# Ledger of designs, part 173: peptides against a protein of PDB entry 5T59

Target 1, 112 residues: chain A of PDB entry 5T59
Amino acid sequence: TTPTMQSTSLLTEHLGYPPISLVDDIINAVNEIMYKCTNAMEKYLMQRNIIGKKDFSDEIKIGTAKLESLLENSVDKNFDKLELYVLRNILSIPSDLLEENRFRLLHHEKLV
Target 2, 90 residues: chain B of PDB entry 5T59
Amino acid sequence: EHIRFQRLVQVCNKALEESIRKLQSWEKIHECFPNYGQTREGIENLTVCQQQVIKLWSNLSRVEFDAIFHERSIEEKLNQLDDLINKARS

## One batch from the design tools (peptide; made by RFdiffusion4, then SolubleMPNN)

Design b2_p27_3_s1 (from b2_p27_3, 13 letters changed)
Fold by OpenDDE base, seed 5:
Structure b2_p27_3_s1 (fold): chain B 112 residues (1-112), chain C 90 residues (1-90), chain A 27 residues (1-27)
Amino acid sequence: as target 1 above (112 residues)
Amino acid sequence: as target 2 above (90 residues)
Amino acid sequence: DVEEKLKKRKEERKKKRKKKYEELLKE
């Protein structure tokens, strides 16, 4: 079921926030985690950048950047799917409840 | 009875698992560090690094997502939504 | 510096998602 303005409004009232806000929190969190992970990886390797007499600093920086890019692409793909699924299937109201007379049900529960 | 929150957790876990999958590939890791990974010490460092990153990913995601779910009271809200829908269909 | 950049990126992504969501609601 595709989200509608009506369902969004009803859910916003129910949740106390727009449904998209939850998704935003999730996506922002995972992105933050992603960069923390890649940063940690780079730092760890940069502390071990010299093996023997060879300095691998440049390779480490490039390699870490590549991995970050791969992870970023994967995160974007998978969490875009998540966003769509959550908004359509989890934070959704069945069409039979989106009738004018049925909106009262959600409001009634809040008032009682 | 209550299904929406369970689904939310499931899809979150799936997204997290799928996202980190490429980093779980040693081949992908090694490809990014071709010369570094040709040394014994380099291999050891990369191995530890890979494990650490995956662990960090898992731990941080668990903590942060749980915090979000709590702050947004999403389990309660989704359960209520399930109840409302079920009631309306009864 | 890194934190600030991340914040900026988050805001940019949020704006993009908002537009996308608005478009989704029109379907």
Scores: peptide ipSAE 0.266, ipTM 0.912, DockQ to the pose 0.720
Fold by OpenDDE base, seed 1:
Structure b2_p27_3_s1 (fold): chain B 112 residues (1-112), chain C 90 residues (1-90), chain A 27 residues (1-27)
Amino acid sequence: as target 1 above (112 residues)
Amino acid sequence: as target 2 above (90 residues)
Amino acid sequence: DVEEKLKKRKEERKKKRKKKYEELLKE
């Protein structure tokens, strides 16, 4: 079931914040973690850039950039799926509770 | 009875696991460092690097996601939502 | 450098997510 304006309003009241805010926090966090990981990788390898008489600094920079791109694509794909799933299936209100007579159910329960 | 928070945790874990999967592939890592990975020392360094990155990914994800869930009180809120829905259907 | 990249990406994701969310509401 796709989220509606009504469900969003009710959930916002229940949560104290819009449902999308939770998703934003999650995705922002994973993005931060992603770049921390790639940065750590680059730094680790750059400290070990010389093997024998060869300097692999350029290859390391290019390689880490490729891995970053790979990770970015994977994160985007998987967390886009997560976003849709969370909004549709976790932070959702069944249609029967959105009927005219039950529209205020969550609001009424909060006040009690 | 309470299922939404469990599902949230599951989907988060799945997304994290699937996201890091390609970095768990030695072949993919090696492809990014074709000449570096042809040296003994390079292979050793890449191996350690791979392991460290995966650990860092896992540890940071756990800490940050737990913090988010706590700050948003999402377990309590989702449990309450489950209860409300179940009550309405009873 | 990394911080700037992250900031830019966050902004882009926020914009993209906003549009996507609005589309969901229209369905």
Scores: peptide ipSAE 0.324, ipTM 0.916, DockQ to the pose 0.911
Fold by OpenDDE base, seed 4:
Structure b2_p27_3_s1 (fold): chain B 112 residues (1-112), chain C 90 residues (1-90), chain A 27 residues (1-27)
Amino acid sequence: as target 1 above (112 residues)
Amino acid sequence: as target 2 above (90 residues)
Amino acid sequence: DVEEKLKKRKEERKKKRKKKYEELLKE
């Protein structure tokens, strides 16, 4: 079911926050984790940049940047799918509950 | 009866797993460090680095996502939503 | 560096999210 303004309002009331806020938290978290991981990788390798009197610093920087890009693209793709799925299928109200009588039920439950 | 929270956890885990899959590929790692990875010591360093990053990814995501779910009380809220839907359809 | 990148992505995320969400509501 596609989200509507009505469903968003009802879910916001139920959750105490807009549904998309949860998705934002998730995506923000994974983004932070992503860069922590890539940064850790770069630092680890940069501490080991010299092998046999050869300095691989430039290659390490370029290589880690490439891996970061790969990870970014993958994260974006997969979590965009996640966002759509969550908003459409998890944080959603079926059409039968969007009827007037069912709408009142949601409000009533909150007040009780 | 309660299905939404389970689905949320599942899709989160799937997204995390699919996202890190690129870094799990040794071929992809080696391609990014073609000369460094031709040395014995370089291969060793890359291997350790790859393992540590994957572990860090897994650990951090678990901790942070659990924290989010707790702070948002999402399990309880989704269970309540399931209950409301089931009640309405009964 | 990491913080700056994250900041940029967050900003981009907000922009993309807004557009996507509006599209979802129109469907």
Scores: peptide ipSAE 0.322, ipTM 0.916, DockQ to the pose 0.893
Fold by OpenDDE base, seed 3:
Structure b2_p27_3_s1 (fold): chain B 112 residues (1-112), chain C 90 residues (1-90), chain A 27 residues (1-27)
Amino acid sequence: as target 1 above (112 residues)
Amino acid sequence: as target 2 above (90 residues)
Amino acid sequence: DVEEKLKKRKEERKKKRKKKYEELLKE
């Protein structure tokens, strides 16, 4: 089931905010967490960049960047799926309720 | 009866778990640090780093997502939605 | 650095999601 403008309006009325706002919060949060994690990793390793007589700073920077990219790709993939699933299946109204008589019921419930 | 919020939590957890899975691979971690990881100390550092990152990921995601769900009152709203749908079908 | 990257990504993601959402609603 694909969300419609009608569905979005009804859900917005019910939630007090557009459904996409919840998804925005979730994705923004995970993005922040992602970079916090990668930053922490880089900092940790950069504090341990010298082993013996060799400085691995450059390798650490490149390596952490690669891992960041890997994580970004994974996050994007999985949370894109999440976004679609949430909007289509969780924050959704069955088609039967989008009929005229059912539409009135939804509005009536809010007003009563 | 109430299923939507449960599903939301499930899919969130799944997305989080799937996202961090690649970082749980030691092989992938090591590949990013080929020379560093050939040293004993390097391996030790990478091991600790990997564990810490995974823990940080898990802890932060739990806290932040719970906060979002609370601020958006999503459990209550989804339960109400379930009830509304069930009522309409009755 | 991290903050800058985060900001940039958030903005990009927001734009991307907005577009995607609009397209979804039109279907």
Scores: peptide ipSAE 0.328, ipTM 0.917, DockQ to the pose 0.897

Design b2_p27_3_s2 (from b2_p27_3, 15 letters changed)
Fold by OpenDDE base, seed 2:
Structure b2_p27_3_s2 (fold): chain B 112 residues (1-112), chain C 90 residues (1-90), chain A 27 residues (1-27)
Amino acid sequence: as target 1 above (112 residues)
Amino acid sequence: as target 2 above (90 residues)
Amino acid sequence: DVEKKLKERKEKRNKKRKEKYEKLLAE
């Protein structure tokens, strides 16, 4: 089920923050990790750019950039799926609890 | 009884695993460095680099995601959500 | 450099979400 304004409000109250904020934290983190990894890879190889009498610096830069792009695309694809799944299936409220009577239950539990 | 946090961990792990899958392919790595990878030393360097990057990816993601989960108290909150749902259905 | 890339990716993500939301409202 697609998140509704009602479910978002209820979950925000429960969590203390909007559900999307958790997703953003996760995605922001993986993006930072991604660039740390690609940067480390480039630095490692650039320290080993000369084999024999040949300098492979240009090839290393291009190759690392290609891998970075590949990783970026993969991260986008998989974490878009993650976002959808989390918001629909994990940070979600069943339809029966979205009824007015059940809504009161959630508020009641918080106050008790 | 408590299922949502477990699912969150699972879907995060899956996304991380699938994201790094391309870098786990030696063929794809080699394709990006066609001439460098034709040398013995180049192959050795690429091999070590690939292994280290994968380890770095795994270690950093574990540390950072655990930190996020802790800071957001998500396990507790999801467990509470499970409890509320179960109670409502009783 | 990295900071710029991160910012661009975040902006792209937000733009995509906004577009998706607008599309939903138009339906």
Scores: peptide ipSAE 0.658, ipTM 0.952, DockQ to the pose 0.466
Fold by OpenDDE base, seed 5:
Structure b2_p27_3_s2 (fold): chain B 112 residues (1-112), chain C 90 residues (1-90), chain A 27 residues (1-27)
Amino acid sequence: as target 1 above (112 residues)
Amino acid sequence: as target 2 above (90 residues)
Amino acid sequence: DVEKKLKERKEKRNKKRKEKYEKLLAE
């Protein structure tokens, strides 16, 4: 079920924030974590860039960039799915609760 | 009775696990460092690096996601939502 | 650099969401 304006409004009132805000927090967090991980990897390897008489700095930079790109794509794919699932199935209101009588119930529970 | 928060945690964990899966592949790691990985020391460094990154990913995600869930009071809110739905259907 | 990347990714995500929304409205 695709979120509706009504459901979004009700959930926003219930949560105190729009449902998408939670998703954004999650995705923003994982993106930050992602770059922390790749930066740590690059730093670790760059501290070990010389093996014998050969300097592998360029290869390390390129390789880390490739891994970062790979991770970015994977994160995008999986968290797009997460967003869809959360908004449709977790942060959702069944159609029967969108009726006027049920709407009032939600409002009543909030006020009482 | 309360199912939504559990599902949220599950899908978050799944997304995190699936996202890091490719980095768990030694072959993928090695492919990014073809010459570096041909050296003994390079292999050792890559191995340690891979393990550390995966652990860092896991630890940071756990801490940050828990913080988000707490700050957003999402468990409580989802439980309340479950209760409201169940009540409406009773 | 990281901050810039994060910003770009957010913008990309928002753009994608907007496009998806517009597509749904057109149906």
Scores: peptide ipSAE 0.659, ipTM 0.952, DockQ to the pose 0.461
Fold by OpenDDE base, seed 4:
Structure b2_p27_3_s2 (fold): chain B 112 residues (1-112), chain C 90 residues (1-90), chain A 27 residues (1-27)
Amino acid sequence: as target 1 above (112 residues)
Amino acid sequence: as target 2 above (90 residues)
Amino acid sequence: DVEKKLKERKEKRNKKRKEKYEKLLAE
């Protein structure tokens, strides 16, 4: 079920924040983690950039960038799916609860 | 009875696992460092690097996601939502 | 620069969401 304005409002009231905010937190976190990982990788390899008489600094930078790009694409793909799933299936209100009587229940529960 | 939070955790883990999968491929890593990976020492460095990155990914994700879930009180809120739904259907 | 990258990705995501929701509303 696709989120509606009504469900979003109700969930926002219930959560104390919009459902998308949770998703944003998650995605922001993974993005930060992603770059921490790639930076760590680059730094680690750059500290080991010379093997014998050869300097692989340029290759390391390029290679790390490629891996970062791959990871970025993968993160985007998978967390787009996550966002959709979370909003549709986890942070969602069944239609029966969107009925007037059940709507009151949710509101009442918040106030009690 | 309470299912939503568990699902959230599951889908988060799945997304994390699938996201890092390509970095778990030695072939993919080696392709990014074709000459560096032709050296013994390079291979060793890449191997360690790969392992460390994967561990870092896992550890940071666990810590950060748990923090988010806590700060957002999402387990409690989702449990409450489950309860409301169950009650409504009773 | 990590901060810059993060900002860019966030903006990209927001833009994509906006487009997606606008499409949804048009349906």
Scores: peptide ipSAE 0.661, ipTM 0.952, DockQ to the pose 0.522
Fold by OpenDDE base, seed 3:
Structure b2_p27_3_s2 (fold): chain B 112 residues (1-112), chain C 90 residues (1-90), chain A 27 residues (1-27)
Amino acid sequence: as target 1 above (112 residues)
Amino acid sequence: as target 2 above (90 residues)
Amino acid sequence: DVEKKLKERKEKRNKKRKEKYEKLLAE
């Protein structure tokens, strides 16, 4: 089921925030984590950039950038799927609850 | 009876696991450092680095996602949603 | 500069999301 304006409104009322806000929190968090990880990797290797008589600083920078790009693409792919799944299957309201009578019941329960 | 929060946790974990999977490949790591990885010390450093990154990824994601779920009270809200749906269908 | 990267990714995501939702609503 695809999210509707009605379902979004009802869920927002129930949650106290729009459903997409939760997804945003999750994705924002993973992006921060991602760059923390790649930054840590780069720093770790840059502290070990010289082996023997050879300086591998340039290779390390390029390599870590490649890994970062790889991770970025993977994160985008997987969390796009997550967003779709969450909004369609988790933060969703069945059609029977979207009917007028069911809508009234939700309001009644909230107000009582 | 309560299924939505469980599903949320599952899909989050899946997304995290799938996202880091390529970094778990030694071949992928080594390919990014072709000359560095031809040295003994380089291999050792890359090995430790790979392990540390994976651990950092796992630890940070656990802490941050738990914090989000708590701040958003999502378990309670999803349980309530399940209850409402079940009640409506009864 | 992590902050800049985060900003860029967020903007990219929002743009993509907007386009996606507009498409879905039009269907």
Scores: peptide ipSAE 0.660, ipTM 0.952, DockQ to the pose 0.548

Design b2_p27_3_s3 (from b2_p27_3, 10 letters changed)
Fold by OpenDDE base, seed 4:
Structure b2_p27_3_s3 (fold): chain B 112 residues (1-112), chain C 90 residues (1-90), chain A 27 residues (1-27)
Amino acid sequence: as target 1 above (112 residues)
Amino acid sequence: as target 2 above (90 residues)
Amino acid sequence: SMEEKLEKRKKERKEKREKKLQELLEE
């Protein structure tokens, strides 16, 4: 089920931040890692761009860009799934806890 | 008893694994460097590069994700959530 | 630059989420 405003509010109170913030941290991190990887790859190959009097610099740049694009698409696909899963199944409140009496429990836990 | 944090770790690892899978394909790598990969030295360079990138991906992911989890206190928070749920259902 | 790429992706993600949210509200 899709997270409700109520569950989001409760989780935000519990976490100290909105659930989406965690997801953002994760995705931001993987994006940064992704580009660090592709940059490292390009740099490594560019340092080895000449083989047998042939300069492969252009091919390396294009090739690395293609791999980056491939990785971007894969990251997007998989972490979109991750986002949905995390928000729906991990950072979620079961319906039985969304009842009035159970809300008290969550609220009480924070106050105690 | 505490399941949510474990699930978080699992799905993160799964996403990371699936994301890097295409880079683990030598065919995909070679396709991006068709002429460079026709040379012996090029193949060697690509091989090393591929291995290094995969390792870098793995290492950076581990470090950064652990840092995030720590900074967000997510294990503690998810454990607390599990406890609340379990208590409510008891 | 990497910074530019990151910002671009972040922006696109935000826009995508907003679009999705809007779609949900219309249901």
Scores: peptide ipSAE 0.655, ipTM 0.951, DockQ to the pose 0.483
Fold by OpenDDE base, seed 5:
Parts: structure tokens; C-alpha cells; sequence
Structure b2_p27_3_s3 (fold): chain B 112 residues (1-112), chain C 90 residues (1-90), chain A 27 residues (1-27)
């Protein structure tokens, strides 16, 4: 089930931030990690770009770019799934808690 | 009793593991450096590089995700959510 | 730069979410 405006509001109040913000933090972090990894790889190989009499700088740059692209696609795929799962199944409120009486309970727990 | 935070950790780990899987393939690495990987030194460099990248990925993700979870107090919040749900169903 | 790449990805993600929302509203 897709998150409703009501559930989003309730969770935002409970969390102190919108549920999507957590997902954004996670995805932003992994994206940064991803590029740090590929940059490190390129740097490492570029320091070792000459073997014998041949300079492999161009191949290293192209190869690293290909790996980066591959990783980007994989990250996108897997963390899109993560986003969906987190928002639908983890940061979610069951329908029975969306009733008025249950809604009051949530507010009561917050205030007490 | 408390299940949501555990699930969050699980799905994060799964996403991280699945994302790095392609880089764990030596064949994929070698394909990106066809001529470089035909040299002895190139193979050695690629091998070390692959290992280092995977370790870096693992270490950085652990540190950064733990920091996020802490800053967002997500374990506490999810436990509270579990408690609220359980209470409502009792 | 890495910063530029990150911003680009953020933008693309936002646009993708918006597109998905629009599709859902049209159903």
C-alpha cells in the first residue's frame, strides 16, 4: 500500500521529520560512498598507470568510468527497492491505527 | 516485539551487498581494463584495488549508516512505533 | 566533480519521484 497523507503526517510528527528524509539520508550517503570508492580506485590505478613502457592512463580513466556507471545503476536499482520497502513496510502505520480512536492514542502517547 | 528497526538494518545491508556485487566480480573488473589486465603488474594492481574498494565500501557504509540511524534516533522511534501498534492491537 | 555528480543524482531522484506521483494521480 502507498503511504497516505495521514500516515505521513503522523509519522512526521512521531519522527520529528518526514519519513522520506531518512531515505534521502541513506541514499545520499551511499551515493557519496559510491563516488569515494570509484575515486579511490581511479587514484590508485593512476598512480600505477605506467607498466613497462606503456602508459595506461586513458584506459584507466575509461575503465573506472565504466565501473562507476555500473555501480550507479546497481545502487539505483537496489536503493529504489529499499525506498519502497522502507516507506511501505517499516515507516508505515497499519490501517487499524488510522482510525480516530487509535489516532488519539498516538497523540496521547506524545503528550504524556 | 520490536521488529521494524531490525528489518531496516536488514534491508540496508541487503541493498549494500547487492549494490557492490558487480564489483566483486573479477570478470567485470577485468573487462573494464582489457589491456591493463593483460600485464602481470596490471592484474596485481587490479586485484589489490578491487579488494580495497570492497573494504572501503563496507567500512564507509557501516560508519555512515550508523551515524544516520543515531542522528535520526530511528531505533527508538521504530521501537516506539512497534509498541504503539502492539498496544493498539491488544 | 563529485559534488556536481551528487547534486545531479539528487535532482534526478526528485524528478523521478515527482513523475511517479503524477502517474499515481492519473490512475
Amino acid sequence: as target 1 above (112 residues)
Amino acid sequence: as target 2 above (90 residues)
Amino acid sequence: SMEEKLEKRKKERKEKREKKLQELLEE
Scores: peptide ipSAE 0.654, ipTM 0.951, DockQ to the pose 0.454
Fold by OpenDDE base, seed 2:
Structure b2_p27_3_s3 (fold): chain B 112 residues (1-112), chain C 90 residues (1-90), chain A 27 residues (1-27)
Amino acid sequence: as target 1 above (112 residues)
Amino acid sequence: as target 2 above (90 residues)
Amino acid sequence: SMEEKLEKRKKERKEKREKKLQELLEE
């Protein structure tokens, strides 16, 4: 089920931040890791760009860019799935707790 | 009793694993460097590079995700959420 | 630069979410 405004508000109060903020932290982190990896790969290979008498610098740059694109697509696909799963199944409140009576319970527990 | 944080960790690990899957393919790596990979030294360099990148991916993701989870106190918060749900259903 | 790439991806993600939200509101 799609998160409701009520669910988001309750979870924000519980967490101290909106649920989407956690997802953003995760995705921002993996994006940074991704580019660190591809950058490291390019640098490593560029330090080894000459084999025999041939310079492979251009091929290395193009090849690394292709791998980066491949990784970007894969990250997007898998972490879009992660976002949906986290927001719908992990950072979610069961429907029975979204009733007004159950809503009070969550507030009560916070105050006690 | 507490299941949500475990699921979060599992889903994160799965996403990380599936994301790096393409780089684990030697065939895909070689396709990106067709001429470089035809040399002995090139193959050796690509092999080491592939291994190092995968290790870097794994190490960085572990450190960064653990830091996020700690900073957001997500294990505690998810455990509390589980407890609240269980209590409400009692 | 790496920073520019990161900002671009962040912006695109934001726009994608906003677009999805808009579509839901129109239904």
Scores: peptide ipSAE 0.649, ipTM 0.950, DockQ to the pose 0.451
Fold by OpenDDE base, seed 1:
Structure b2_p27_3_s3 (fold): chain B 112 residues (1-112), chain C 90 residues (1-90), chain A 27 residues (1-27)
Amino acid sequence: as target 1 above (112 residues)
Amino acid sequence: as target 2 above (90 residues)
Amino acid sequence: SMEEKLEKRKKERKEKREKKLQELLEE
């Protein structure tokens, strides 16, 4: 089941922020971590770019870029799944609570 | 009883683990550096690099995700949500 | 730069979500 406007509003009131904001924080963080990792990899290897009088700088740059692309694709795939799961199954309100009477219950609890 | 926060942690860990899996493959690493990896010294460097990156990934993700969860008070909020749902169903 | 890459990914994510929303509205 896809999140509804009603559930989003209720959860936003409960959380103090929209559910998607949490997901954004998570994905923003992993993206930053991802590039920090690939940058570290490139720097480490570029400090060791010469072996046997042969300069492997170009190969290192290309190789690191390929790994970055692979990681980007993997991150996108897995965290798209995460986003969907979180919004549907974790930050979700069961249908029985979305009824008129239950809607008031959640609102009432917030005020008390 | 309280299940949502546990699930959040689990799916985050799963996503992180699955994302880094390709970098854990020596074959994939080697394929990106075909000539560099044909040298003894290159293999050694790639091995250390691979290990360091995986550790960096793990450490940074732990610190950053914990910070997010704390700043968003998500454990408390999800526990409260569980309680509300359970109360409504009783 | 890293900052540019991050902003690019944020933008793409936003666009992707908007596209999905639009598709739902058209159904």
Scores: peptide ipSAE 0.653, ipTM 0.950, DockQ to the pose 0.461

